# Peptides against a protein of PDB entry 9GMZ, part 21

Target 1, 343 residues: chain A of PDB entry 9GMZ
Amino acid sequence: TGFPLELLTRPATERLAYFENYTVAHPRLKEVYEILMRTIAEPAGASFIFVYGASGVGKTTLRLRVEQKLTELALPKLESDRARVPVVGIEAIAPESRYFNWKEYYTRALITLEEPLIDHKFDYGVRGISRDNFGKINVESKVVAPALRRALENALIHRHPDVFFVDEAQHFGKVASGYKLQDQLDCLKSLANMTGILHCLLGTYELLTFRNLSGQLSRRSVDIHFRRYCADSPEDVQAFKSVLLTFQQHLPLAETPNLVDHWEYFYERTLGCIGTLKDWLKRVLSDALDREATTITLKDLQKRALSVAQCQKMFKEIQEGERQLSETEADVQNLRSALGLGA

## One batch from the design tools (peptide; aimed at target 1 A25 L29 Q238 T246)

Design b2_p13_2_s4 (made by RFdiffusion4, then SolubleMPNN; from b2_p13_2, 7 letters changed)
Fold by OpenDDE base, seed 3:
Structure b2_p13_2_s4 (fold): chain B 343 residues (1-343), chain A 13 residues (1-13)
Amino acid sequence: as target 1 above (343 residues)
Amino acid sequence: MGPLGVEPIPYVE
């Protein structure tokens, strides 16, 4: 049980691509996937889903797998409804300027929404939006953000995706001094309300700041915590070791590296985040392929590991997020107790 | 392969 042995005779690019495309269905990923898929199918009047967790926990992998599944499920309907897009997913970009660039956001959303439908001419109702000879959306410089918003609203209504994904959504929180994070959230709320499209924001624990700012969001949002694996949980350690065992068998190298024996070192440098683990192994695999190595050694792993200082910083950010959630859980228990509801 | 990829191989001590 491992990678196809024929990969050993293939170019380094194919060997690397195999590992890049390889996904382990680890327990936390399954749990969050099931909750997310159920919530998308039955939003129960929710306008937002918040998926939050540590950086590198695997949120982008989750998104991509949900997008694939929603697309697969929609295929029979797309044959009859050629205007429909089953899902749209974008990544929020950290603004270079202290200001979130809404014009760029709307442009990217429009491009992503229309890319699968190159052959479908849609009039956005906005002058200065056209398609090039390759079917890509071209937005003239004269088109202002409010016009792009209207174009996106019209496109979302017309294409009617089951969900609109925004990955790295914590970047909405990186507003200039004097801009209210609330204003960004109100813009997103307005877009969701105007289109009737469910929005899923995926991000770090910085997304908890959005939850705290709007007691109205709590009534119209579903929260999903994508937890890391914890070393103080025997079950989580076993799951993490199982992931390492699986990855070591799926590294397309002539000699299977022993990753599991180094599980503590892998845990120390990933904090139990499987995305961070995969990215680390990908870097090490790339280096091994470039030098035509037969295996990966501990020394090769050490060369591409996050520094202790990086891990300490990331761990502080995780601990703060986990603390805020634990306090919220305690507040719920205290409220239940105060209401005379048994603990 | 399931929708999430491959099931992890159980680690048994």
Scores: peptide ipSAE 0.249, ipTM 0.867, DockQ to the pose 0.878
OpenDDE base, seeds 1, 2, 4, 5: peptide ipSAE 0.231, 0.233, 0.234, 0.243; ipTM 0.862, 0.862, 0.862, 0.865

Design b2_p13_3 (made by RFdiffusion4)
Pose (drawn by RFdiffusion4):
Structure b2_p13_3 (pose): chain A 343 residues (1-343), chain P 13 residues (1-13)
Amino acid sequence: as target 1 above (343 residues)
Amino acid sequence: STDLGDEPVVYDE
């Protein structure tokens, strides 16, 4: 398999768009996607889905793909329920203040729930907020956060989304003190419990500070780790080389450059993160298409790679996250012993 | 092609 040969006659813009739209279902992403879809289809009391992963591992692409896939299920379902949004997805806003702005979060979440059939919803539940009949949801600055949250709860319970996505969830950790971390997530827990809607949180390894704050949160959450490819296990190396080969065969050029020969350097500057690899390859392809190059040279790859210091910071954070998420038989035995079960 | 995209081609050493 490979890129369509017809693209050679097309201008560089078509090649670049093709490579941008191209995706690879590498095993780690496939497994994480399967687990996430299975858990969304049946939460069974869980009120959170944590998706931990390094920067550029593909959390956002996973969110977009699962959103698109779930939207397919909604079309047959719509014949039964005219007013139902299948999936709602938003991004956590990094606040300018010391603490996360819950009022702005509620406002954006309610705004994202705009539908053309707004007549079906009627009143949101609290005065002061309504659509301006121009397709935009208007909220008043005098409306307080408890009333806005109550309106969001009512809107969510009415629409009943399958899953609620909060991309970049590490921004929830912006707090004014050292004790507000548990309350920051308890508020979202209460919102999810009352609305009966699973809140899937995606973020980098900084989200691990939101892991096990309390036993209630521990039970109300499901951990999904989007592990990067490690050079320690030969199978992961084989998979990383294989991803490079797929990319080598699928980037539009006159002749396919050799990328497996330079797999070590790619891993050095990408740490196995597939998104970081594709961003680099796309950047190199764009640089090459400017000069109409027939192949990719090592010099081109080195020109637009990542700095050593940046990769050192990436690896440090990744090592800390993998160390915190590691699970061994020793932990299972310790828990068995402390539980008094034995063996 | 899957829901995620194409699967990797296995590299033969």

Design b2_p13_3_s1 (made by RFdiffusion4, then SolubleMPNN; from b2_p13_3, 5 letters changed)
Fold by OpenDDE base, seed 2:
Structure b2_p13_3_s1 (fold): chain B 343 residues (1-343), chain A 13 residues (1-13)
Amino acid sequence: as target 1 above (343 residues)
Amino acid sequence: MTELGVEPVPYVE
């Protein structure tokens, strides 16, 4: 079952949009999705979920699919409670300075939480927060971060989302000192505790450093490792080849390209990260459509591949993250053994 | 099509 053949007669923009919107439910995505959905439904006193994995593993795709599902599941409740928002998702911005911009974070969170389409408006109790004629939130420059925090706390309590997503959450860790990082963790913890809203932080393995700094967060968090596919695992190689086979069937081109025969090259340049693979194929497809090409070639792939130097850098970051996890697992085992608890 | 999208086609060597 490939792409709809009718797409071959459609504009390049529609053909590209088809592939962009196409998602392969690959085994690692499915596993993490099921764990995440279960944890959101039954947090068991957790205030945080940490989803960590390589850059380009597919965390944004995971988030978007969870947001869609939570929205769908909430529809019957939203009819009775029009003030409710089922889910809120923001992306953390890398700080321009050694300080995280909490004012901007709270402002963006408020804007995202208070979409114009929400019928039920409430007063934030904060001067300088208003709505335009379209219902969009406007925050005056004079509003200080503590006031924005209170407004966000009130909004989160009132809208009561099932989860608050923060994508690229490793950017919270990009601060100059351990004390400031602890203060940021305590700030997030306080926001989750005061609102009663479950927070899900998605990011790279740099989240592990952030996660490990708070022994109190460890007791109130669920950790989800979004693993890449590993070439040393025959099962993972098989899954990766299956993803390539699926993508080659869903590239809206007149001639189906043979991607699977180049699986080693795809693995070399993606490190087993399906998001990286999809983004690469999107670029190559766009180029092919612009040329009205019937297929894609190895040369077309090579033109849009990540450089070996980029892959080497990414691989070092992955290896460091995987090492830290392995050490943590060993430390847990050692701790259990030292406590006289069975393995 | 699942909630996540399309299940991958099994690769058989």
Scores: peptide ipSAE 0.209, ipTM 0.851, DockQ to the pose 0.923
OpenDDE base, seeds 1, 3, 4, 5: peptide ipSAE 0.199, 0.207, 0.196, 0.192; ipTM 0.847, 0.850, 0.847, 0.847

Design b2_p13_3_s2 (made by RFdiffusion4, then SolubleMPNN; from b2_p13_3, 6 letters changed)
Fold by OpenDDE base, seed 2:
Structure b2_p13_3_s2 (fold): chain B 343 residues (1-343), chain A 13 residues (1-13)
Amino acid sequence: as target 1 above (343 residues)
Amino acid sequence: MGPLGVEPVPYVE
C-alpha cells in the first residue's frame, strides 16, 4: 500500500511531513534495532553500547525509534513512578574549540532529562539550578562543570532511565590529543558507573577510536555495527532496491516516480546509506511540492544529489572505517585461534 | 505500524 491518496489534496507541508515521518524498516535497521533493544533490556553488566556506522546510515532514526519504543514500554510503570524518565537522548555538539565543553554537555543533558511535563520536581542540591514557572530547567552561568556533573548524576539516579543516548558521539573524539579523549571516556565511564545508567554512544566510524583507547571499556561495552548496503552483495542490492521501491510508493505525488530503475545512481550518491537516501528524497520532494509537480524526474534528483566529490570523500571515510573493523575482526579471530578457541 | 515503521516491499526481479 502506498501513501494515503487524500494527501494529494493536502497542503505541501502536510505532504512533506508525511514523508519525513515515514520510516522503512529496512533489514539493517531492524537487525541493529533488535540487538540494541535486547542489549538495553539485558545489559549483562555492560555500561556502554557503541553504535557505529557511516554518516547517513540511519543512526538518528534508530535512536528515535528506540526512544519511542522504550517510552511506550515504560508507560504502565510511569503511572506508578512519576519520577522516572524511560529514556534520555542528547546530541553531542561539535566543539567550537579544541576542548569539549563539559559544562554545556551537562547543561543540555539536565535540560533534556528534566522535561517540563514531569510532575515530580527534583531538588538537585546545586545552587544556581532552578525551574521556571513552566518547569523548565535554568542553569545560571556561575554554575561550574563539577556541580553540573553532580546535578546530572543525581538526576540520572532519580529519574533512572533505561538508557542514556548520545548521538553524534564521535564529537567527543574531536579533541586535540588522545590523552584528552581518554579523559573524556573516563569521565563518561565514571558517570555511567556512578549512576548505574547504561550509556549508548551513536556515531560515525570515528567512534572506533574509543575502542582503541580503553581496553577496560571493551569488557563493559557492547558494540553494534550499523552497516551500509554493499553493491557487491546481491542480498544488499535487493534490500536497497526494496527500500527504493518502498520510498517510491510513499512519495505523496500524483504520479509515482520510478526510483528503482535508477537504483545504481541512487547507490552511487548514497553509498548504500538509507538515511542519506531519505534526506535526498526529502529535499527532492520538497522541491517538487514547491513547484506543484506531479512527479520527480532524474533532473530533479540530480539537482539535489551529493556531488561526486562529496561521495568520494564519504566513501574514503567509510572504507577506512570498514578496514579498521575488518582488521579488528581479524585480530579477534587471530586471538581466538591463538587461544585455541574455534573460529 | 511496527516500532520501526513499515517493512520494505520486497523487490522481485
Scores: peptide ipSAE 0.230, ipTM 0.864, DockQ to the pose 0.882
OpenDDE base, seeds 1, 3, 4, 5: peptide ipSAE 0.160, 0.173, 0.161, 0.165; ipTM 0.833, 0.838, 0.832, 0.836

Design b2_p13_3_s3 (made by RFdiffusion4, then SolubleMPNN; from b2_p13_3, 7 letters changed)
Fold by OpenDDE base, seed 3:
Structure b2_p13_3_s3 (fold): chain B 343 residues (1-343), chain A 13 residues (1-13)
Amino acid sequence: as target 1 above (343 residues)
Amino acid sequence: MGELGVEPIPYVE
């Protein structure tokens, strides 16, 4: 089992695209996917889903796979309801000015929501929002953020997606001095409440700060921890090696590289994060294809690896997030014990 | 290809 051998005769762009589009259904991804799909199907009055985990754990891959699945499941209904969009997903952008740009966020959300439905006219109820000749949404400079919000609310109500995804959602937490993160959460909560649309925020462990800010949001949120693989777990090590073996077989090169024998080095430079691993291998594959190389060597891997300093920084951020979660679990146990429910 | 992607090849020592 491996890549289609015919790729070896194809352009470098096609070979790279194959690997970019290739997804390993590794155990942690499957677990989180199943929980997320179930929660979207039966939100039980939740308005938010928080998916948090290490940077590069694979949250974007998770989102994209859920978006694909929700789209596939909706196809029969979309034939009868042409106004409906099954899912919408955006990435939150880090603000340049230390404050979150809501005008840009609403504009991007509107564009993304309407992109699949170019042929369908929608009245946003806001002057200065139009479609060009290519069906792309154009927002005039005069349109202010509150008007764009109303347009997005109307669009979300009309299109009624099963979920609204926001990737890199920790960027909502990057507020200027004097602004409260709570105000950003209240804004998102208001959008979810006004539209009746379930919001899924995907991000780093910085999302845990959102959870602590509002006891009301916690009551209306589902938390999903996307864990990395841990080297102290034999099962996790086996899963990580299995992923390496699978990627090894799916690199479209003439000679299969030996990745598995270097598993410790891969673990050291990815911290057990499969997204980081995949992105590393993409970079190395791109370099190999540019050189018309037959295989990938350890030296090729080393050239594109994250530095030890980068890994040390990332590991500290992971350890802090994992610690906060462990403390929360201990607090729950202490509460249960104090209530006489037992541990 | 499964719903989520390709199942990883089991690593056997």
Scores: peptide ipSAE 0.292, ipTM 0.871, DockQ to the pose 0.871
OpenDDE base, seeds 1, 2, 4, 5: peptide ipSAE 0.284, 0.283, 0.278, 0.289; ipTM 0.871, 0.870, 0.867, 0.872

Design b2_p13_3_s4 (made by RFdiffusion4, then SolubleMPNN; from b2_p13_3, 7 letters changed; failed a check: a repeat of another design)
Amino acid sequence: MGPLGVEPIPYVE

Design b2_p13_4 (made by RFdiffusion4)
Pose (drawn by RFdiffusion4):
Structure b2_p13_4 (pose): chain A 343 residues (1-343), chain P 13 residues (1-13)
Amino acid sequence: as target 1 above (343 residues)
Amino acid sequence: STPLGDEPTFYNE
């Protein structure tokens, strides 16, 4: 398989768009996708899905793909329920203040729930907020956060989304003190419990500070780790080389450059993160198409790679996250002994 | 193709 040969006649813009729209279902992403879909289809009391992963591992692409896939299920379901949004997805806003702005979060979440059939919803539940009949949800600055949250709860319970996505969830950790971390997540827990809607939180390894704050949160959450490819296990190396080969075969050029020969350097500057690899390859392809190059040279790859210091910071954070998320038989035995079960 | 895209091509060492 490979890129369509017709693209050679087409201008560089078509080649670049093709490569941008191209995706690879590498094993780690496939497994994480399967687990996430299975868990969304049946939460069974869980009120959170944590998706831990390094920067550029593909969390956003996973969110977008699962959003698209779930939207397919909604079309047959719509014949039964006219007013139902299948999936709602937003991004956590990094606040300018010391603490996360819950009022702005509620405002954006309610705004994202705009639908053309707004007549079905009627009143949101609290005065001072309504659509301006121009397709935009208007909220008043005098409306307080408790009333806005109550309106969001009513809107969510009415629409009943399958899953609620909060991309970049590490921004929830912006707090004004050292003790507000548990409350920051308890508020979202209460919102999810009352609305009966699973809140799937995606973020980098900084989200691990939101892992096990309390036993209640521990039970109300499901951990999904989007592990990067590690050079330690030969199978992961084989998979990383294989991803490079797929990319080598699928980037539009006159002749396919050799990328497996330079797999070590790619791993050195990508740490196995597939998104980081594709961003680099797309940047190199764009640089090559400017000069109409027939192949990719190592010099081109080196020109637009990542700095050593940046990769050192990436690895440090990744090592800390993998160390915190590691699970061994020793932990299982310790828990068995402390529980008094034995063996 | 899967919903995620194409699967990797296996590299034969």

Design b2_p13_4_s1 (made by RFdiffusion4, then SolubleMPNN; from b2_p13_4, 5 letters changed)
Fold by OpenDDE base, seed 3:
Structure b2_p13_4_s1 (fold): chain B 343 residues (1-343), chain A 13 residues (1-13)
Amino acid sequence: as target 1 above (343 residues)
Amino acid sequence: MTPLGIEPVPYVE
């Protein structure tokens, strides 16, 4: 079954929005989703979940689907407990300065946590935090970062989310010194410990640096590797082709484009990352809709593809991350062998 | 539709 054919008579904005909201439940997404949902339900004393993988593998899509599911599962309870928020998700922003702006982070986290609950006033226990007439949190300039932290701790305790998501969490690692990264991790660890709220950090392979910095986080963390599809795996190639086949059926165009015949080119320019693929197709679809085109051609794809140089850079970053993980797996096997445990 | 979206159509050669 393809897209609803009635979309062909709809405005370009509605046709684009359909494809933007469209998600393929591809095998790697399912696997990671199941592991993540299970870990959130039964954290077994973990304070952190690390979800790492290539840029554009689909981590944000994973987060959004988990947030939707946790919200859906909580709805019956939310009717009786209006104070509860089932889930909170924030995107980490790369600091413009060499210093992470904790004041901004806490402010954004508070805003995100309280946004669904406009009608319920919460006393943050901090002067200078209020809601405006539109229910938006206002933080006065005089409110300092330690006070905002206490407000967030109180809000997280009061709202009791099942998980706190931090997307693009590799941006914590972009600080000019390893010491500042450790301090940031210690701050996050302290927030998780003080609130009792499970934190899930989603990011690139740069998140692996966090595991190396804190042996204590490793004891209280669950690691989830969101793998890309690999061209050397027949199963992965088949899965990737299946995703292309599905996307071509769900592009709201009068003529179904043949994407599958170009699978190698799609793989070359996405590195097996489905998020990158989807974003590429969104750009191409937008261009096609602007031209009132009936289909998408290879030339249209080429115009919006990542450059070879961009792909080479991204591939090096992926290879380094995959190498670090493979070395860790080998180290575990070596340790098991040294302990007299069979490989 | 699954909680994750639509199942990919199996590619058959």
Scores: peptide ipSAE 0.362, ipTM 0.906, DockQ to the pose 0.893
OpenDDE base, seeds 1, 2, 4, 5: peptide ipSAE 0.356, 0.200, 0.130, 0.149; ipTM 0.902, 0.848, 0.815, 0.834

Design b2_p13_4_s2 (made by RFdiffusion4, then SolubleMPNN; from b2_p13_4, 5 letters changed)
Fold by OpenDDE base, seed 1:
Formats: sequence, C-alpha cells, structure tokens
Structure b2_p13_4_s2 (fold): chain B 343 residues (1-343), chain A 13 residues (1-13)
Amino acid sequence: as target 1 above (343 residues)
Amino acid sequence: MTPLGIEPIPYVE
C-alpha cells in the first residue's frame, strides 16, 4: 500500500499535490478529531472550544478535516436551507500594533462566511458592504469596526454555522496586557452570545494565558489538548515510527526512501510534531522533484531540517506549555481531593 | 480511507 505508481510519470506539481493532500490519520489526530466532532455535535451549553498544542502539531489539519466533515454531513440539509453555511473558519492575524485589528478580523470573517456559492443576498444592514458580480463580499474602507461586527453577527445568525473556527487564536492574547486583553475576551464572548454560534479557538500554548484570564469562559468552554508524540513513551515512539513508515510509502518517488531508520533524527528535528514532519518532507520532496531525483537521502533531509537552535526554542515553548497544563491538572486533582472526591 | 485520511501502517520491529 503506497502512492499510485502512475504518479511517477506525472508532472512534479501533481506528484507534490498528491503528498500535500495526503493525510495520515495518526492516533493523536484521531483522538482530538473525535473529541472535537463530538463537542461540536453536543456542546452542552458551551460557547467556546479551546484547542491548544505545539506549533506544527497538526491543528490546521484538524480544522480542515473537521470543516470537510461538517460540510459533508450538512449537504443533505443544505438543499432545504440554502441560507445555511455548515462551518466557517478564519485565521487570526498577528497584531501589527498593540491593538488587535477587529476591523480586519470582522471583514475576513464576513468574506469567508459569504462565499459566492450562496444564492441568497443577505442585507447586512450596513452601508458599504456589497457583493460584486462574482458574489464576493466587498467592504468599503469607510465601514467602521462596530458596523462590521453587526454585519458579522447578522450573517452568523442567518447562516447558522455549527461552529466558527479561529486558527492562530493566541494572537488575541498578544495585545497589551490587562484591560485590553479583557476587552478582547469580552468582544469574543459577546459575539458568541449574540449569535448563539459555538466558537472554536485553535492555537499554541500561548492560548492558555488567554484562556486562564477569563474565569467566565471557564464555565462555558471545553478544553482540548492536542499533544505531540513523546520520545519517553514507547507507544508514542511506535506511533511516530508508524507515521514515518506511512509517509515513506506515500512519497511519489521511484525508490522508496528509508525514513524509519532515521526516526531519532526526525524526532530530534520535529519534537514529535507531525505537521512539522509533513512540512519538512514536503520541502524535501519538492527539492527531489525539481532535480528529478529517484529518491531522497539523509543529506537531502539535512538541507531542509530545522536548525538545532530553532528546535531548542520550539522545545522550550513546548516544555513551558506542557508544564502549565501539568500544573493545572495537579490543581484539579488537589481540588478534587480537597472536595473529598477521589483523585 | 477514514474521514481523517489513511490509517498509519503499524510499525513492527
């Protein structure tokens, strides 16, 4: 079981696209996917889902697969409800200033929610929002953030997605500390409350700082930790090796490279993050295809590896995030013990 | 093919 052999005669662009679109359903991805899908289906009064984990763990892959599945599940209902959008997903932009650009956020959310395929013209109740001849939303520069917010609230109510995804959501927390961070949380809370739409914030461990500042969100949020694979766990090492074995069989090259024999080097340079691994292999595959190589070598891998300094920085960020979660888990256990609930 | 893609091939030592 490997890539379709006919790909070897196909253009480099098609061979690369095959690998880009190839997803390994690795254990951690499956676990988080099932939890997320169940939580979206049965939010039980939650207004927020927080999905946090290391950079490159696979959060974007998770989001895209959930979006695909929610769309697939909604197709039979969309025939009767032409206004409905099953899911909407955006990425939060890193603030260029000490302030989050809400105008840009609302504009991007509206553009994503109101894709051209929706026949029903919605009146946003806001002057300066229009659709072009292709149905694409155009927002005039004169439209202010409060008006865009009202337009988004109305659009979310009308389109009624099962979930609103915000990727890179740690960027909400990069705004100046204190009152400004509370204002950002209050904006998100208000949007969720006014629309009745479940919000899923995906981000790095920096999202925990944002999550912890809102005691009110704690009662209306579900937390999902997307863990990396750990080298100190035999089960995690086996899962990581299985992912390498699967990727080596799905690299559209004439000679199957032996990735598994180099598993320690792959682990060293990915920290057990499958997204980082896939991106690395994609870069190496692109180089191999450009030179019409029959295989990839260790030297080819080394040329596209993250530097040791990059890995050390990433590992420090991971360790800090994992530490904060371990402390929170210990606090929960201590609370349970203090309540006379067994640990 | 799962909703997530292909199940990883079990690595057997």
Scores: peptide ipSAE 0.284, ipTM 0.880, DockQ to the pose 0.901
OpenDDE base, seeds 2, 3, 4, 5: peptide ipSAE 0.064, 0.248, 0.209, 0.206; ipTM 0.701, 0.863, 0.846, 0.845

Design b2_p13_4_s3 (made by RFdiffusion4, then SolubleMPNN; from b2_p13_4, 5 letters changed)
Fold by OpenDDE base, seed 3:
Formats: C-alpha cells, structure tokens, sequence
Structure b2_p13_4_s3 (fold): chain B 343 residues (1-343), chain A 13 residues (1-13)
C-alpha cells in the first residue's frame, strides 16, 4: 500500500505535509519505544532516562510518538483531572554564551507545560508570571531564575506529568568547562528530586559524558541506546532496505522512484540513520514538488545529499560513541569474570 | 497503523 493517490491532485504543501507526518515503525524505533514506554511506566526508582544515539537516528520521532501515546493513554483521566498534563517535552538550545541560560530554560519549560491548559489558571506562586489574553505565559523581566525554578517545580508537581522530556540534551554538554556541566546536571537532578518527575534526556553520544561526570546519576538512571543500522549486519541491511522500500511507496509523486536500487548510496550518506534519511527525502521531495516533477532521480538525490565531508565527520562521532559503549560492555564482562560470575 | 506509524514493507530479494 502506497500513499493516497488523491494527494497527486492536492497542493504541494499538503503533499509535503503527508510525507513529513509519515513515520515508518522500523525495528530499532520499535525496540527503543518499547523499552522507553516500559521504563516510564515502571521507573523502579530511576529519576533519569538517557536515550542516546547518532544524530539523525530518530530520537525526536521517538519522543513525539511517546508523547502522543502517553497523551492518548491519559485522555480518560484528563477528563476528570483537568490539572494533569500527561507529558511535557522541551528541546534544549545550545547556549550562545559560555553560560547556560537557566532563566530561558525555565521560561520555555513553563510555557510548554502550560500551553495545552490555556483555560486553567495556575498560580505559580511567583509575582511577574501571568497569562496573556491568549493564554500564553508572560514572564516579566524582573523575575529571576531561582523564582522561575520554583514556579516550574510547583507547576510540575501540580500537573504531574509521567515524564519530562529534554530533546537535544547534548547541548547541556557544550559548556566551556566540565564544572559547568556538572552544575547543570546537579540542577536537573535537583529538579527531578524536588518534583518527583521522571526526566528523559534524549541526545547524541555526547550524553555519555554525563554518565562519566556523575556516578550518582548512574545509580538513578536508565540508559537506552538508540542504535543506527550497520552495513556489516545482514539483518540491519535488510531493515534499511525495507525502510527505503516503504518511503519510496509513500512519496506522493506520480511515478514511484526506485530508492532501493540505490541503497548503498543512501547508506553512505545517512550512516544508517533513518531520521537523516527521512530529512534528505523531505528536501528532495520539496524540490520535486516545486518543479512539478513526476518522480525523483538519482541526480535529485545527489543535489540534496550530505557532503562526503559531513558524513565523515558524523561517522567519526558515531564511531567514538560506539567505541565508548563497547569498552563499557567489555569492562562489565571483565568485572563479572573477576567476580567469578560467568561471562 | 501502529502507535509508531506504519510497519516497513519487508524487502525480499
């Protein structure tokens, strides 16, 4: 089954939106989703979940699908408990300065937390936080970061989300000193402890640096590795080809492009990352729709591909992350062997 | 449609 054929008569914007909203439930996404949903349901005293993997592996897609599912599951309860928010998700922004802007972070978190609940006024317990006539939170310039933190703590306690998501969480690590990173982690840990809300940090392999900085976080965290597809695994190659086959049938074009025959080129330029693949295909589809093209050619793909230099850089970052994880696994095996536990 | 979207079509050689 392909895309709805009626899309061929629709505006380019609607055709593009169809593909943008289209998600393939590929094996790695399913695996990580199941682990994440189980961990959210039964955190077993964990305060943090770390979801790490290559850039463009599909972490944002995972988050959005979990948010949708948690919202769906909560709907029957939300009818009776209008104060509850089932889930909150924020994207971490890379600081422009060497200092993380906690005031901005807390403000964005408050806005995101309260956005679905425009009709329900909440007293944040802080002067200078209000809702405008459109229900948007307004924070006066005089409100300081510690006051915004208290407001967020109170809001999280009152709204009781099942999880607080922080996407692109590696941006916390881009601070100029390891000390500032530790301080940020301690702040997040304190927020999780004060609110009792489970935090899920999604990011690149740079999140592994957080585990090395805080042995205490490791005791209260669950780690989830969102792996890419590997070309040296026949099963992974088959899964990747299946994703290509699925995408080619769901590109709303008059003629189905043959993507699968070019699987090696797609793999070379995505490193087995399905998010990168989807974003590439979105760009190519947009260009094709702008030209009123009937199909996508290899030349169209090449125009919107990541450069070899970009792929080489991304691959080095992936290899370093995968190496660190493999060393950790070897260390665990060595520890087990040293303890007289079978390998 | 699954909660995660559409199941990928199996690639068969």
Amino acid sequence: as target 1 above (343 residues)
Amino acid sequence: MTPLGVEPIPYVE
Scores: peptide ipSAE 0.273, ipTM 0.877, DockQ to the pose 0.895
OpenDDE base, seeds 1, 2, 4, 5: peptide ipSAE 0.245, 0.237, 0.250, 0.238; ipTM 0.866, 0.859, 0.867, 0.858

Design b2_p13_4_s4 (made by RFdiffusion4, then SolubleMPNN; from b2_p13_4, 5 letters changed)
Fold by OpenDDE base, seed 2:
Structure b2_p13_4_s4 (fold): chain B 343 residues (1-343), chain A 13 residues (1-13)
Amino acid sequence: as target 1 above (343 residues)
Amino acid sequence: MTPLGEEPVPYVE
């Protein structure tokens, strides 16, 4: 099963959009999706879910697919409760300063939660928050962060999403001091507790540092590791080759490129991260379509590959994250053993 | 299609 052959007669933009929208349900994505969906449905008193993994592993794809599914599952309830929003998703922005901009965070969250298409409008109880003629939220510059927080708390309570997603959540950890990081954790914890809304933080392995600073969050959080494919695992190599085989069949080109024969090169330049792979193939496909090429070559791949230096940097970051997890697992085992609990 | 998209084509050596 490949791409629809009719795409070969379509504009380059439509051919590219097909591949951009195409998603492979690869084993690691499926595993994490199932765990995440189950945890959202039955949080068992958890207030937080942490989804961590390498940059480019596919966390954004995971989020978007979960958001789509939660929306689909909520449709029957939304007919009866038009005030409800099934899911809210934001991306955390890297702070320009040593301080996280909570005012901007709350503003973006409010704007995302209060889409113009939501029929049921309510008063936030905060002066300087208004709606335009299209129902879009406008926040005046005079509105302070504590007031925006109260508005967001009220909005989250009223809209009652099943989960609040924060993508790139490692950016909360990019603060100058451990005390400020604790204050940020306490802020998020308070928001989750006050609203009763489950928060899911998605990020890189830098999120582990953020996660480990709060011993109280550990008792009220579920951790989900979104692993890359590892070349030392025959099963992971086979899964990675299967993904390459699938993508080569879904590149809307006249001649199917042989990507699988170059699997080692793809692995070298993606580190087993399927998001990185997909983004690389998108760039190469775009170039091929611009040239009206019938296929893609190794030279076309090489032109858009990450540099060896970029891959080496990314690999060091991955190894450090994987090491921290292995140490945490060992620490848990040691703690259990020390407590006289069986392994 | 699954909620995640398409299942990968199995690679057989």
Scores: peptide ipSAE 0.231, ipTM 0.864, DockQ to the pose 0.906
OpenDDE base, seeds 1, 3, 4, 5: peptide ipSAE 0.209, 0.224, 0.213, 0.219; ipTM 0.857, 0.861, 0.856, 0.860

